# Designs tried in a protein design run: peptides against a protein of PDB entry 5HB3. Part 114

Target 1, 150 residues: chain A of PDB entry 5HB3
Amino acid sequence: RQMQDRCMSEYNQRIRNAPEGSIDPFRMACYKIIGRCDLSNRSLDGLQTDVNDWIWLQFNLARETDRSLELAGESYGLAELQASIREIGLKHFPKTAAEDTNGSFGMFFYLQILAGMFEQAIAYLYPFSYVDAVHFAIALTYYGLLRPVD

## One batch from the design tools (peptide; made by RFdiffusion4, then SolubleMPNN)

Design b1_p25_8_s4 (from b1_p25_8, 13 letters changed)
Fold by OpenDDE base, seed 4:
Structure b1_p25_8_s4 (fold): chain B 150 residues (1-150), chain A 25 residues (1-25)
Amino acid sequence: as target 1 above (150 residues)
Amino acid sequence: MLEEAKKRLEERIEKGKKVLNEKLF
């Protein structure tokens, strides 16, 4: 808690008071990651990032913490992460095999798996790659992660 | 068979990453 409070204080102070162009984006990134500062903005401003950085950040920021310990109004847990992934899927990935022009469906499947959206992941993958969907379904079931509909 | 499936998945993921990078970054 003390560390988080310090990070938040420093983060806010710098955002508000630092002269233009004087902010070290890496330092701000550290505050964001360690202190989970400004969870409404889950990006690393001022840094050249890619999708891997974005994914990494989302999963690092997502925590199932006692809401009583989080700052009022800012929570980012698994549910919010999953919602974000759903939105990304709707916006940027093919919905059907007919829409798939470049084989990008695998990435959305991967994101869903990472987020524990196993049923949705299998359901999504199935029309694109039946064989792969079945293999993953078997594996997920074996580990008790997939809930087959009775 | 498993290695081939793994390779296919990796390729698909990489294709997807490229697409997302182009769209979002």
Scores: peptide ipSAE 0.324, ipTM 0.834, DockQ to the pose 0.727
Fold by OpenDDE base, seed 2:
Structure b1_p25_8_s4 (fold): chain B 150 residues (1-150), chain A 25 residues (1-25)
Amino acid sequence: as target 1 above (150 residues)
Amino acid sequence: MLEEAKKRLEERIEKGKKVLNEKLF
């Protein structure tokens, strides 16, 4: 907590007071990651990043914390992450096999799996790849992660 | 069979990553 508070203090001070162009984006990234600063902006500004970095950051920032200790409007847990993934799915991935032009559906399946959205992941994969969906469903069920519908 | 499915999916995931990189970054 003390470390996080210090990170947040430094982060906020630099954002507010640092001269233009003087901010080290790597340092700011460290504050964001360690201090969970500015959770409303879950990106690493000023850094060249890719989707892997983005995914990594989202999951590192997502925490189930006591909401009483979080600043108003900056709660970011699993539920918010899942919501973000749903939104990304709606915007950037095919909804049906007929819409799939480049085979990108696998990535959305992967994101859903990472976020623990197992039922949704299988349901999504099924129309794209029946065989694969069945195999993953069996595996997820075996590990008690998938809840079969009665 | 599961390993084959996993491999196919990994390939599809990689393709999807490329697409997302192009769209978002």
Scores: peptide ipSAE 0.323, ipTM 0.845, DockQ to the pose 0.849
Fold by OpenDDE base, seed 1:
Structure b1_p25_8_s4 (fold): chain B 150 residues (1-150), chain A 25 residues (1-25)
Amino acid sequence: as target 1 above (150 residues)
Amino acid sequence: MLEEAKKRLEERIEKGKKVLNEKLF
């Protein structure tokens, strides 16, 4: 708690008071990652990043903590991460096989799997690749990760 | 068969990563 409070204090002080161009983006990234500062902005500003960095950051920031211990408005757990992935899916990925022009559906399937959205992932993959969807469904069921429909 | 399926999935994921990189970064 003391470390987090210190990180938050330093982060906020630098954002508000640092002269233009004096902010070290790597230092700010450290506060973001270690201190979980400013969870409303889940990006690394001033750094060249890619989709892998973004994914890694989202999952590292997501924590199942007691919300009563978190600062107001600073809750980010698995549910919020899953919601973000759903939104990205709606905006950037094909919804049907007919809309798939570049074969990008595999990435959204992968994101859903990483987020534990197994039923949704299989349902999404099914119209794009029936055979692959069945294979993954069998495997997920075998490991008890896919919930059978009652 | 399993290795081929894995390879196909990896290729599909990589295609998707390229698309997201172009759109978001």
Scores: peptide ipSAE 0.308, ipTM 0.829, DockQ to the pose 0.712
Fold by OpenDDE base, seed 3:
Structure b1_p25_8_s4 (fold): chain B 150 residues (1-150), chain A 25 residues (1-25)
Amino acid sequence: as target 1 above (150 residues)
Amino acid sequence: MLEEAKKRLEERIEKGKKVLNEKLF
């Protein structure tokens, strides 16, 4: 807690008081990752990042913690991560096979799998690739990750 | 069979990553 408080203090001080252009984005990234500072902004500002960095950051920031221990009432756990992935899906990925113009549906399937949204992932993949959906469903069931509907 | 499905998916994931990079970054 002491370390987190120090990170938060330094993070906030730099954001508020640092001269324009003097902020070291790598240092700010360290505060973001280690201190979990400003969980409402889950991006690495001032750094050239890609989708892999974004995914990595989301999962590193997502922690199951007692809400009473979170600073300033900020919480980011698995549920919030899953909600974010749903939102990304709605905004950026095809909803039906007919909308699939660029073949990007696999990425949304992947994101759902990473987030443990196995039932939703299989349901989503099914209309795009029946064969692949069945194969993954069998595998997920075998490992006890997919719950068949009775 | 699963390995082939995985391979196909990986290819599609990489394609999707490019799309997301263009949209989000």
Scores: peptide ipSAE 0.326, ipTM 0.849, DockQ to the pose 0.835

## One batch from the design tools (peptide; made by RFdiffusion4, then SolubleMPNN)

Design b1_p26_1_s1 (from b1_p26_1, 17 letters changed)
Fold by OpenDDE base, seed 5:
Structure b1_p26_1_s1 (fold): chain B 150 residues (1-150), chain A 26 residues (1-26)
Amino acid sequence: as target 1 above (150 residues)
Amino acid sequence: SLLNEKELEQFKKLLEEELKKRLAAA
């Protein structure tokens, strides 16, 4: 709480007084992750990131915390994040192989895996590549990540 | 690559946009 409050205070001060883009990216990251500042921007500007960094950030921002400690409108849980991912899938990714002209299904599959949405990822992949879906399902089951139907 | 730099950026944008909408609606 104390650290969060400090981050919020500093963020508010800097965002008001500093030119846009002048804040150190790492500091900004701290404000965002620790201080829960400006969660509408879920990117880390000025930092070199890959998909792993990106998904890590999303998970951190989607913390299940005491909502009383969060600013109004700055609370977003894992469930909501996953729901958003689902919606993105529905809106922007192919649902069947016939709809996929550029192989973009793999990107969404990969995101779902990274987001721990294993069952959904496998289900999604299945119509695009049966063989791959089965192999992933086996692997995920082996590691105890896939919840099989008992 | 399955997730090249351009695709990653595009995906991130899409996700961010969706998240913004949901946050605004909450």
Scores: peptide ipSAE 0.029, ipTM 0.576, DockQ to the pose 0.059
Fold by OpenDDE base, seed 1:
Structure b1_p26_1_s1 (fold): chain B 150 residues (1-150), chain A 26 residues (1-26)
Amino acid sequence: as target 1 above (150 residues)
Amino acid sequence: SLLNEKELEQFKKLLEEELKKRLAAA
């Protein structure tokens, strides 16, 4: 795409010629999102972001198209993102109420919801809070987001 | 809060690092 190529060209030029930290962080974000520049860094330096912003960025950087058409290291699908979230969950979040020391289960539940992992999120929440899990399940079902597991 | 600033930053970093690893392996 012409726009993408232009962004890449401008990015490379500015990285080489501009003093460190002199490039507007929003412009850098545009280069990353539109131009897919420097996707090894999936954060937006110089910008204050929360979990919503972060996951939004990850979705935008993800690709569902044929990855063979992209440069090496610049293609990442939603499936891979969700797999990463799952792995992090297994490693860093409580699996049962007995393991929960600081209530971090809520954070992982929230991240799963943001990542569209609705069924898994509800299943995860259930042992921590039955009532909340049921309420969320009802809501997600109402909006057609929750499907029966196969 | 379940989503305080410190926790958010910590978990974002963890998530990002995992994503980098998977991207590099793909």
Scores: peptide ipSAE 0.033, ipTM 0.569, DockQ to the pose 0.043
Fold by OpenDDE base, seed 2:
Formats: C-alpha cells, sequence, structure tokens
Structure b1_p26_1_s1 (fold): chain B 150 residues (1-150), chain A 26 residues (1-26)
C-alpha cells in the first residue's frame, strides 16, 4: 500500500509537471502496472505492442479481489474482459463459414485463446476448420487446458 | 501467419474501445 501510494504521488507529480510525451514509455508502463495509475487508459502509448502484449496488459490490470477498494472504472475482472471479447466476437466476426468473407475467423480464435477461453475457441473454430480445431483440441487437452465436455 | 500486422492493429483498437465502453458503463 505504501509503495502504491508513493507511485501514485510520483505519477501525479510527473503528469502535472512534465511536458506531454516527455515521460519514458517504459516508466509510464511501470506506473500503470505496478502503481495502478491512470487505469482509465489501458493502452501503452509510445511502445510497439501487439495483441499479445495488449492482452497481457489487460490481465495484469484485471483484479478480481478487493474491487471495492479500487476506484470505479479503474478495475475489472477476467470475467468482464472475457465478456467483452465475446461481445466483440458476436458483433465483428463471422459466426459461420458461410459468413466468412475475409478469413477473419482466425483472429477471433486467436483472441479467445489468448483470453483463456479455450472451450469457446475450439467450438468457434470447428465449423471453419475441422482439422485445425481437432489439432488445437488435442494440444490444449495435453496441456490440461481443455476440459472435455461430457 | 494467420494474422497480419494490419489486422492485429485494427483488432487491438477495436478491443480497446469495447473495453473502455464497458468500464465506463460500470
Amino acid sequence: as target 1 above (150 residues)
Amino acid sequence: SLLNEKELEQFKKLLEEELKKRLAAA
């Protein structure tokens, strides 16, 4: 708690006193991840990041415990993140192979895997590529990540 | 690669926007 308070104090001081863009992006990342500062912006500006980095960040920022102690809008759990991914999928990705015009199903599959939505990912992939779905299912089962549905 | 760099970037932005909306509603 003391470290977090100190981090917030430093962050606030720097935001107030430092010119915009003068703060090292890695330092900013530390303030967000360790200090939980300015969590309304869940992006790391000035860093070359991909979807893997993004989802990693979201998981680190997600908190399921002591939510009542955090400021409103600055905390969310894994469940909320996964719900967001599901909604994005429903709105922006093909539901069936017949609807797939650009091969974007793979992106949504990948996103679900990154978010730990393994069963849903396999179920989604199956109608698009049976062979790939089976291979991933076998692999996930081997690593104990996929629970066989009875 | 199943995902090209452009698609990944677009997807990232979309996801971020959706998450922001959910946090704001909460």
Scores: peptide ipSAE 0.039, ipTM 0.584, DockQ to the pose 0.043
Fold by OpenDDE base, seed 3:
Structure b1_p26_1_s1 (fold): chain B 150 residues (1-150), chain A 26 residues (1-26)
Amino acid sequence: as target 1 above (150 residues)
Amino acid sequence: SLLNEKELEQFKKLLEEELKKRLAAA
């Protein structure tokens, strides 16, 4: 806790005193990942990242630790992340092919897979592409990632 | 690519907003 407090203090001092954009993005990433600083902002500004980097970051930030040991409001687990993805999906992504005006179903499917939401991803893909859903289901089952519904 | 950069950015923003709401409520 003392180390975290020190890190937060240094981080806040740098944010307040340094000109905007003057902090090394990699250093900022270290503060966020190692120091758990400012976890309310879960992006890495100034770094060229793709979806793989993004999901990697989210997993690293999603600690499976006792929340009581972390600063209030700066801890969440994988379950919370997945819940957020589900809710965003329900609100902002098509549920059926008929609702798919922007072709965004594939993106949501991909993000669910990256987030380890395999069963939900397959269930989501099924109404859009039966063939693809079956192929992915077979592959995921083969690798032991998909639990068959009893 | 199934992933559009613009769409990804929008998703990230939405995710962050949702996480902030959840953390603020706890």
Scores: peptide ipSAE 0.029, ipTM 0.569, DockQ to the pose 0.041

Design b1_p26_1_s2 (from b1_p26_1, 18 letters changed)
Fold by OpenDDE base, seed 5:
Structure b1_p26_1_s2 (fold): chain B 150 residues (1-150), chain A 26 residues (1-26)
Amino acid sequence: as target 1 above (150 residues)
Amino acid sequence: SLLNEKELEQFKKLLEEELKRRLEAA
């Protein structure tokens, strides 16, 4: 908590006093991750990141505690993150193989896996590629991440 | 990566916007 308070103090001071673009992107990242500053922006501007870095960030920014206990006044949990992924999937990704025109089903599958939505990911993948779905199901079961269905 | 850079960037932007909306609505 002391570190968070310090980060928030530094962040507030710098955003008021520093010229635009003069703050070191790594320092800004620390303010966001540790201090939980400016959580409305779920990105690390000025840094090169990949999907693994991105999803790691999302999990770190997620909090299971009540908003009343959050120092930044902004918080969301894993449930909210997963709900957002579901909604995006429903709106922007194919539901069946017949609807898939550009092969985007793989991206939604990948995102669900990264978000820990294993059962849903396998169920989604099956109609597109049953072979791949079976292989992933076996692997996830081996690691105890997939619950069997009767 | 299973995703190309263009697709990933597009989806990341979409997801961030959705998360922001939910956070503001809560």
Scores: peptide ipSAE 0.031, ipTM 0.578, DockQ to the pose 0.043
Fold by OpenDDE base, seed 2:
Structure b1_p26_1_s2 (fold): chain B 150 residues (1-150), chain A 26 residues (1-26)
Amino acid sequence: as target 1 above (150 residues)
Amino acid sequence: SLLNEKELEQFKKLLEEELKRRLEAA
């Protein structure tokens, strides 16, 4: 909390006094991740990142912390992230095996699993790999994470 | 939507780059 407050204070000072894009990208990343600053922009501008970095960032930003504990900061929960993942799936990932040219279906499956979208993940995987879908369904059921659907 | 169009486009680019890397590594 102390560090977060300090980051917020520094961020507010710099954002008001510095030209747009002049802040050190690494410093901006710290303000965003630790200080929860400017979460309307969920990217790390000016940094060379890959898709794994992007995923890591999104999950770190999606906190379930009560608003009362982040008085000066911004917050959003898992539900918002799940909504974003659904939208990403609709726009950027194959829906069927016939549409899969690069084998990217596994990545979207993985994203859904990480976001707790277990039923949707299994349903998505099924047309690509029946065997794998069944295996994951069994495992998720064993741990009480998968709800049977009629 | 939580992510705006710009952010989604950024993700798309990152995804394409990742797929390219995987293909080159295979």
Scores: peptide ipSAE 0.126, ipTM 0.717, DockQ to the pose 0.611
Fold by OpenDDE base, seed 1:
Structure b1_p26_1_s2 (fold): chain B 150 residues (1-150), chain A 26 residues (1-26)
Amino acid sequence: as target 1 above (150 residues)
Amino acid sequence: SLLNEKELEQFKKLLEEELKRRLEAA
């Protein structure tokens, strides 16, 4: 808690007093991740990141804790993150091969895997590529990541 | 490619916006 408070204090001070662009983006990232500062902005300004970096960040920013222990508006759990991914999938990704005009099904499959949504990812992939779905299912099961249905 | 850079960036931004909306609603 003391570390977090110090981070927040430093963050606020630097944001107010430092010249624009003078703060190290990596330091800003630390303030966000460790200090839980400005979690309404879930991006890392000034850094080039890919989807893997972004997902990693979201997981780290997500908390499964009592919201009363954090500042108002800065609590966001893993469950909410996964729910968001599901909703985006429903709205913006193809449901069938016939709907897939650009091969974007693979991207959604990838995102679900990254988010630990293994069962859902396999289920989603199955109608697009049976063979691939089976192979992934076998692999995930072998590594203990996929739960067989009783 | 199923996972080209442009698509990744596009969908990342989409995800970010959705997460932001949920955070604000919570």
Scores: peptide ipSAE 0.037, ipTM 0.575, DockQ to the pose 0.043
Fold by OpenDDE base, seed 3:
Structure b1_p26_1_s2 (fold): chain B 150 residues (1-150), chain A 26 residues (1-26)
Amino acid sequence: as target 1 above (150 residues)
Amino acid sequence: SLLNEKELEQFKKLLEEELKRRLEAA
């Protein structure tokens, strides 16, 4: 709590007093991850990141046990993150191969896997590539990550 | 690659917007 308060104080001072874009991106990352500052902004500006870094950040920002210790309105868990991904998927990604105009199904499948949404990922991939869906299902089941009944 | 940088950026933006909306609604 003390660390969070200090980070929040420093963050507020810098965000108000420093020119936009002048804050060190690594320092900003520390304020975000450790201080839980401005969780409405889930990006790390100024850092070169890939999808793995992005999902790592999302998992770190997802705190289910510390909600009572965090600022009101700036806490969420893995369930909320996954719900958001599902909702975005329903709105912005193809549901069948016939609807796929830009080939984005693979990206959404991969992101679901990274987010631990294994059953949903396999179910999503099935209409696009049956063979690949079966292969992934076998592999995930072998490692105990997929519940076949679900 | 199945992961297109442009598409990923769009997804990230959408995710942030959705999360922000949820936080504001809470």
Scores: peptide ipSAE 0.030, ipTM 0.561, DockQ to the pose 0.041

Design b1_p26_1_s4 (from b1_p26_1, 19 letters changed)
Fold by OpenDDE base, seed 2:
Structure b1_p26_1_s4 (fold): chain B 150 residues (1-150), chain A 26 residues (1-26)
Amino acid sequence: as target 1 above (150 residues)
Amino acid sequence: SLLNEKELQQFEELLQKELQKRLEEK
Protein backbone atom coordinates (compact mmCIF):
# COMPACT_ATOMS: atom_id res chain seq x y z
CA ARG B 1 0.00 0.00 0.00
CA GLN B 2 1.42 3.31 -1.10
CA MET B 3 -0.08 5.18 1.82
CA GLN B 4 1.43 2.76 4.28
CA ASP B 5 4.86 3.18 2.76
CA ARG B 6 4.58 6.93 2.99
CA CYS B 7 3.48 6.75 6.59
CA MET B 8 6.39 4.51 7.48
CA SER B 9 8.83 6.83 5.80
CA GLU B 10 7.47 9.87 7.59
CA TYR B 11 7.33 8.03 10.87
CA ASN B 12 10.95 6.98 10.67
CA GLN B 13 12.00 10.48 9.76
CA ARG B 14 10.09 12.08 12.60
CA ILE B 15 11.24 9.58 15.18
CA ARG B 16 14.82 10.28 14.23
CA ASN B 17 14.56 14.03 14.04
CA ALA B 18 12.01 15.02 16.66
CA PRO B 19 12.72 15.31 20.36
CA GLU B 20 11.32 12.50 22.47
CA GLY B 21 7.68 13.07 23.27
CA SER B 22 7.33 16.06 20.97
CA ILE B 23 5.36 14.32 18.24
CA ASP B 24 1.65 15.08 18.25
CA PRO B 25 -0.18 12.13 19.83
CA PHE B 26 -2.88 12.17 17.18
CA ARG B 27 -0.31 11.99 14.43
CA MET B 28 1.38 9.14 16.21
CA ALA B 29 -1.93 7.34 16.36
CA CYS B 30 -2.37 7.79 12.62
CA TYR B 31 1.04 6.29 11.97
CA LYS B 32 0.14 3.28 14.06
CA ILE B 33 -3.33 2.68 12.65
CA ILE B 34 -2.78 3.57 9.01
CA GLY B 35 0.92 3.00 8.60
CA ARG B 36 1.29 0.07 10.99
CA CYS B 37 4.30 1.76 12.53
CA ASP B 38 5.87 0.74 15.83
CA LEU B 39 3.19 -1.75 16.75
CA SER B 40 5.27 -2.97 19.66
CA ASN B 41 3.92 0.05 21.50
CA ARG B 42 0.14 -0.18 21.67
CA SER B 43 -0.27 2.67 24.10
CA LEU B 44 -1.21 6.19 23.08
CA ASP B 45 0.08 8.81 25.45
CA GLY B 46 -1.22 12.34 25.54
CA LEU B 47 -4.72 11.60 24.27
CA GLN B 48 -7.92 11.74 26.24
CA THR B 49 -9.16 8.19 25.89
CA ASP B 50 -11.36 5.76 27.77
CA VAL B 51 -11.69 1.98 27.93
CA ASN B 52 -13.75 1.91 24.76
CA ASP B 53 -11.07 3.79 22.89
CA TRP B 54 -8.45 1.41 24.22
CA ILE B 55 -10.43 -1.60 23.04
CA TRP B 56 -10.98 -0.02 19.65
CA LEU B 57 -7.27 0.57 19.29
CA GLN B 58 -6.35 -2.99 20.19
CA PHE B 59 -8.74 -4.43 17.64
CA ASN B 60 -7.55 -2.11 14.92
CA LEU B 61 -3.94 -2.98 15.60
CA ALA B 62 -4.85 -6.65 15.48
CA ARG B 63 -6.48 -6.41 12.05
CA GLU B 64 -5.60 -9.05 9.50
CA THR B 65 -2.75 -7.96 7.27
CA ASP B 66 -0.07 -9.56 5.16
CA ARG B 67 2.36 -10.58 7.85
CA SER B 68 5.17 -10.87 5.36
CA LEU B 69 5.08 -7.11 4.90
CA GLU B 70 5.33 -6.32 8.59
CA LEU B 71 8.58 -5.74 10.37
CA ALA B 72 9.87 -8.36 12.74
CA GLY B 73 8.21 -8.05 16.11
CA GLU B 74 5.31 -5.98 14.82
CA SER B 75 3.03 -8.85 13.92
CA TYR B 76 -0.11 -8.74 16.01
CA GLY B 77 -3.14 -10.70 14.91
CA LEU B 78 -6.28 -12.10 16.46
CA ALA B 79 -4.47 -14.88 18.25
CA GLU B 80 -2.16 -12.44 19.98
CA LEU B 81 -5.07 -10.22 20.92
CA GLN B 82 -6.93 -13.17 22.40
CA ALA B 83 -3.89 -14.09 24.43
CA SER B 84 -3.65 -10.53 25.69
CA ILE B 85 -7.31 -10.50 26.67
CA ARG B 86 -6.82 -13.72 28.62
CA GLU B 87 -3.94 -12.13 30.45
CA ILE B 88 -5.96 -9.01 31.18
CA GLY B 89 -8.75 -11.19 32.50
CA LEU B 90 -6.49 -12.95 34.93
CA LYS B 91 -5.12 -9.70 36.28
CA HIS B 92 -7.97 -7.25 36.28
CA PHE B 93 -11.34 -8.98 36.30
CA PRO B 94 -13.21 -11.09 38.84
CA LYS B 95 -13.02 -14.83 38.42
CA THR B 96 -16.09 -15.60 40.51
CA ALA B 97 -19.29 -13.85 41.49
CA ALA B 98 -17.97 -13.52 45.01
CA GLU B 99 -15.03 -11.49 43.73
CA ASP B 100 -17.24 -9.13 41.75
CA THR B 101 -17.25 -5.98 43.83
CA ASN B 102 -17.36 -3.49 40.99
CA GLY B 103 -19.68 -5.21 38.54
CA SER B 104 -16.94 -5.33 35.93
CA PHE B 105 -17.61 -8.89 34.80
CA GLY B 106 -19.73 -7.62 31.93
CA MET B 107 -16.84 -5.67 30.51
CA PHE B 108 -14.62 -8.73 30.39
CA PHE B 109 -17.44 -10.72 28.84
CA TYR B 110 -17.75 -8.01 26.21
CA LEU B 111 -14.02 -8.08 25.47
CA GLN B 112 -14.07 -11.83 24.99
CA ILE B 113 -17.04 -11.64 22.64
CA LEU B 114 -15.39 -8.96 20.53
CA ALA B 115 -12.26 -11.08 20.28
CA GLY B 116 -14.24 -14.09 19.08
CA MET B 117 -13.71 -16.03 22.29
CA PHE B 118 -17.34 -17.13 22.38
CA GLU B 119 -17.11 -20.36 24.34
CA GLN B 120 -14.87 -18.79 26.93
CA ALA B 121 -17.09 -15.74 27.17
CA ILE B 122 -20.20 -17.80 27.87
CA ALA B 123 -18.37 -19.97 30.35
CA TYR B 124 -17.16 -16.86 32.12
CA LEU B 125 -20.56 -15.18 32.20
CA TYR B 126 -22.46 -18.21 33.47
CA PRO B 127 -21.63 -17.93 37.17
CA PHE B 128 -22.34 -14.19 37.18
CA SER B 129 -25.60 -14.21 35.26
CA TYR B 130 -27.15 -17.54 34.39
CA VAL B 131 -30.02 -16.05 32.41
CA ASP B 132 -27.81 -13.82 30.31
CA ALA B 133 -25.37 -16.63 29.65
CA VAL B 134 -28.16 -18.85 28.40
CA HIS B 135 -29.55 -16.14 26.16
CA PHE B 136 -26.19 -15.42 24.60
CA ALA B 137 -25.44 -19.11 24.24
CA ILE B 138 -28.67 -19.65 22.33
CA ALA B 139 -28.01 -16.70 20.07
CA LEU B 140 -24.41 -17.62 19.35
CA THR B 141 -25.40 -21.21 18.65
CA TYR B 142 -28.09 -20.06 16.27
CA TYR B 143 -25.55 -18.11 14.26
CA GLY B 144 -23.06 -20.98 14.30
CA LEU B 145 -20.56 -19.19 16.48
CA LEU B 146 -20.82 -21.38 19.56
CA ARG B 147 -20.02 -25.07 19.62
CA PRO B 148 -22.46 -27.06 21.71
CA VAL B 149 -20.97 -28.84 24.67
CA ASP B 150 -22.19 -32.43 25.14
CA SER A 1 3.56 -10.77 28.35
CA LEU A 2 2.20 -9.71 24.99
CA LEU A 3 1.47 -6.29 26.42
CA ASN A 4 4.19 -4.43 28.19
CA GLU A 5 3.83 -3.14 31.73
CA LYS A 6 3.09 0.39 30.56
CA GLU A 7 0.22 -0.75 28.38
CA LEU A 8 -1.25 -2.85 31.16
CA GLN A 9 -0.97 0.04 33.56
CA GLN A 10 -2.74 2.28 31.10
CA PHE A 11 -5.56 -0.21 30.81
CA GLU A 12 -5.85 -0.47 34.57
CA GLU A 13 -6.14 3.28 34.89
CA LEU A 14 -8.77 3.45 32.19
CA LEU A 15 -10.67 0.60 33.78
CA GLN A 16 -10.70 2.34 37.13
CA LYS A 17 -11.97 5.52 35.53
CA GLU A 18 -14.72 3.64 33.78
CA LEU A 19 -15.79 1.92 36.97
CA GLN A 20 -15.82 5.21 38.81
CA LYS A 21 -17.92 6.75 36.06
CA ARG A 22 -20.46 3.97 36.32
CA LEU A 23 -20.71 4.44 40.06
CA GLU A 24 -21.31 8.14 39.67
CA GLU A 25 -24.06 7.57 37.15
CA LYS A 26 -26.09 5.54 39.66
Scores: peptide ipSAE 0.175, ipTM 0.733, DockQ to the pose 0.631
Fold by OpenDDE base, seed 3:
Structure b1_p26_1_s4 (fold): chain B 150 residues (1-150), chain A 26 residues (1-26)
Amino acid sequence: as target 1 above (150 residues)
Amino acid sequence: SLLNEKELQQFEELLQKELQKRLEEK
């Protein structure tokens, strides 16, 4: 708590007094992750990142908190992350094997798994690779992660 | 989108980079 409060204080001071873009990107990342400062902006500018880094960041920032302690518009939990992943899927990834021109279905499957969308991930993978879908379903069931589809 | 426009744009850029990388590896 003390560390978080200190981070928040430093962040507020710097954002008010420092020129835009003058804060070190790594320090900014610490303010975001540890201090949970300015959660309305979940991008990390000025850092070399990839898709894995992006999803990791979103997952970490999506932890549940008391909404009463958050500023308006900054509430973003696991449900919101999962909704965003669904939207991304609709926009950027194939729906069927016939639509798959670049083999990217596996990436969307991976994103869903990372977001804890196990049932949806298996359902999505099934038409692309029956064998793989069955194998993952068995594994997820064994670990108690797969629920019956409603 | 529940993500702001800047965040979505960042993801799209990262996605394109990843896809390009995969194509180059084939």
Scores: peptide ipSAE 0.182, ipTM 0.738, DockQ to the pose 0.531
Fold by OpenDDE base, seed 4:
Structure b1_p26_1_s4 (fold): chain B 150 residues (1-150), chain A 26 residues (1-26)
Amino acid sequence: as target 1 above (150 residues)
Amino acid sequence: SLLNEKELQQFEELLQKELQKRLEEK
């Protein structure tokens, strides 16, 4: 808590006093991840990131914090992340095997897994790759992450 | 959208880069 408060204080001070874009991107990331500062902007400008970094960031920012300490506008939990992933899926990823031209279905599957959407991930993967879906389902079940449907 | 437009655009760009990378590795 003290660290978070300090981060928030420093962040606010820097935002007020520093020219736009002058803050080190890594430091900014630290303020966002550790200090939960300015969660309305979840992008890490100035850092070379990939999709893995992006989803990692989103996952880390989707931490449950004490609601009393978070501004209503900055509340972004796991549910919101999952909703965002669903939306991304609907917009940018193939819905059927026939629509899959680039094999991007695997990436969406991966994103869903990282977001803890295990059942949905398996259900999504199934029409693209039955074998893979079954294998992942078995694995997830083994680790207690997938609830078997009776 | 729970993600703002800028964040979504960034994701799209990253996605495109990743897809391109995968195509080149094949």
Scores: peptide ipSAE 0.182, ipTM 0.737, DockQ to the pose 0.566
Fold by OpenDDE base, seed 1:
Structure b1_p26_1_s4 (fold): chain B 150 residues (1-150), chain A 26 residues (1-26)
Amino acid sequence: as target 1 above (150 residues)
Amino acid sequence: SLLNEKELQQFEELLQKELQKRLEEK
C-alpha cells in the first residue's frame, strides 16, 4: 500500500509537470503495474515488446479484486481482459477458414487459451481444424478446464 | 471499447511482426 501510494503520488506529479514524452518508459511501467496509474492506457511506449510481452502486461494489470477496495480508483479485472481479447478477435483475426489468408487463427486461439477462454477458444478453432479442436477439447476436459458448450 | 484505437494499432503492429517472424522461421 505504501509503495502504491508513492507511485500514485509520483505519477500525479509527473503527469502535471513533465513535458510530453519525457517520462522514462520503465518508470511508467512501474507506475502502471505497481501504482495502478492510468490504466486506461495499457501500452508501454518506448519499450521493445512483442505479443507475449503485451499479453503478460495485460494479465499483470488485471485484478480480480473488488473495485471498491482498490485505492487507485481504477480497476481492470479478468472479465475486462477477456472482453478486450474478444474485441481484438473481431477486428484482427479471421472469423472463418475462408477469411484465413495468413494462418493467424492459431495465434488468436493461443491468446484465448491464455486468457482462460477455453470454451470460446475451442469453438473458434473448430471450423479451422476439427481434429485439433477435438484433441484440445479432450485434453481440457481431462484437466477439468472445459465445460461443454450447449 | 476497452482498448483505445492507439492500443489496438499497437497490437496490430506487434501481430504483424510476430507473423513475419514465424514466416522467417519456416
Scores: peptide ipSAE 0.173, ipTM 0.733, DockQ to the pose 0.606

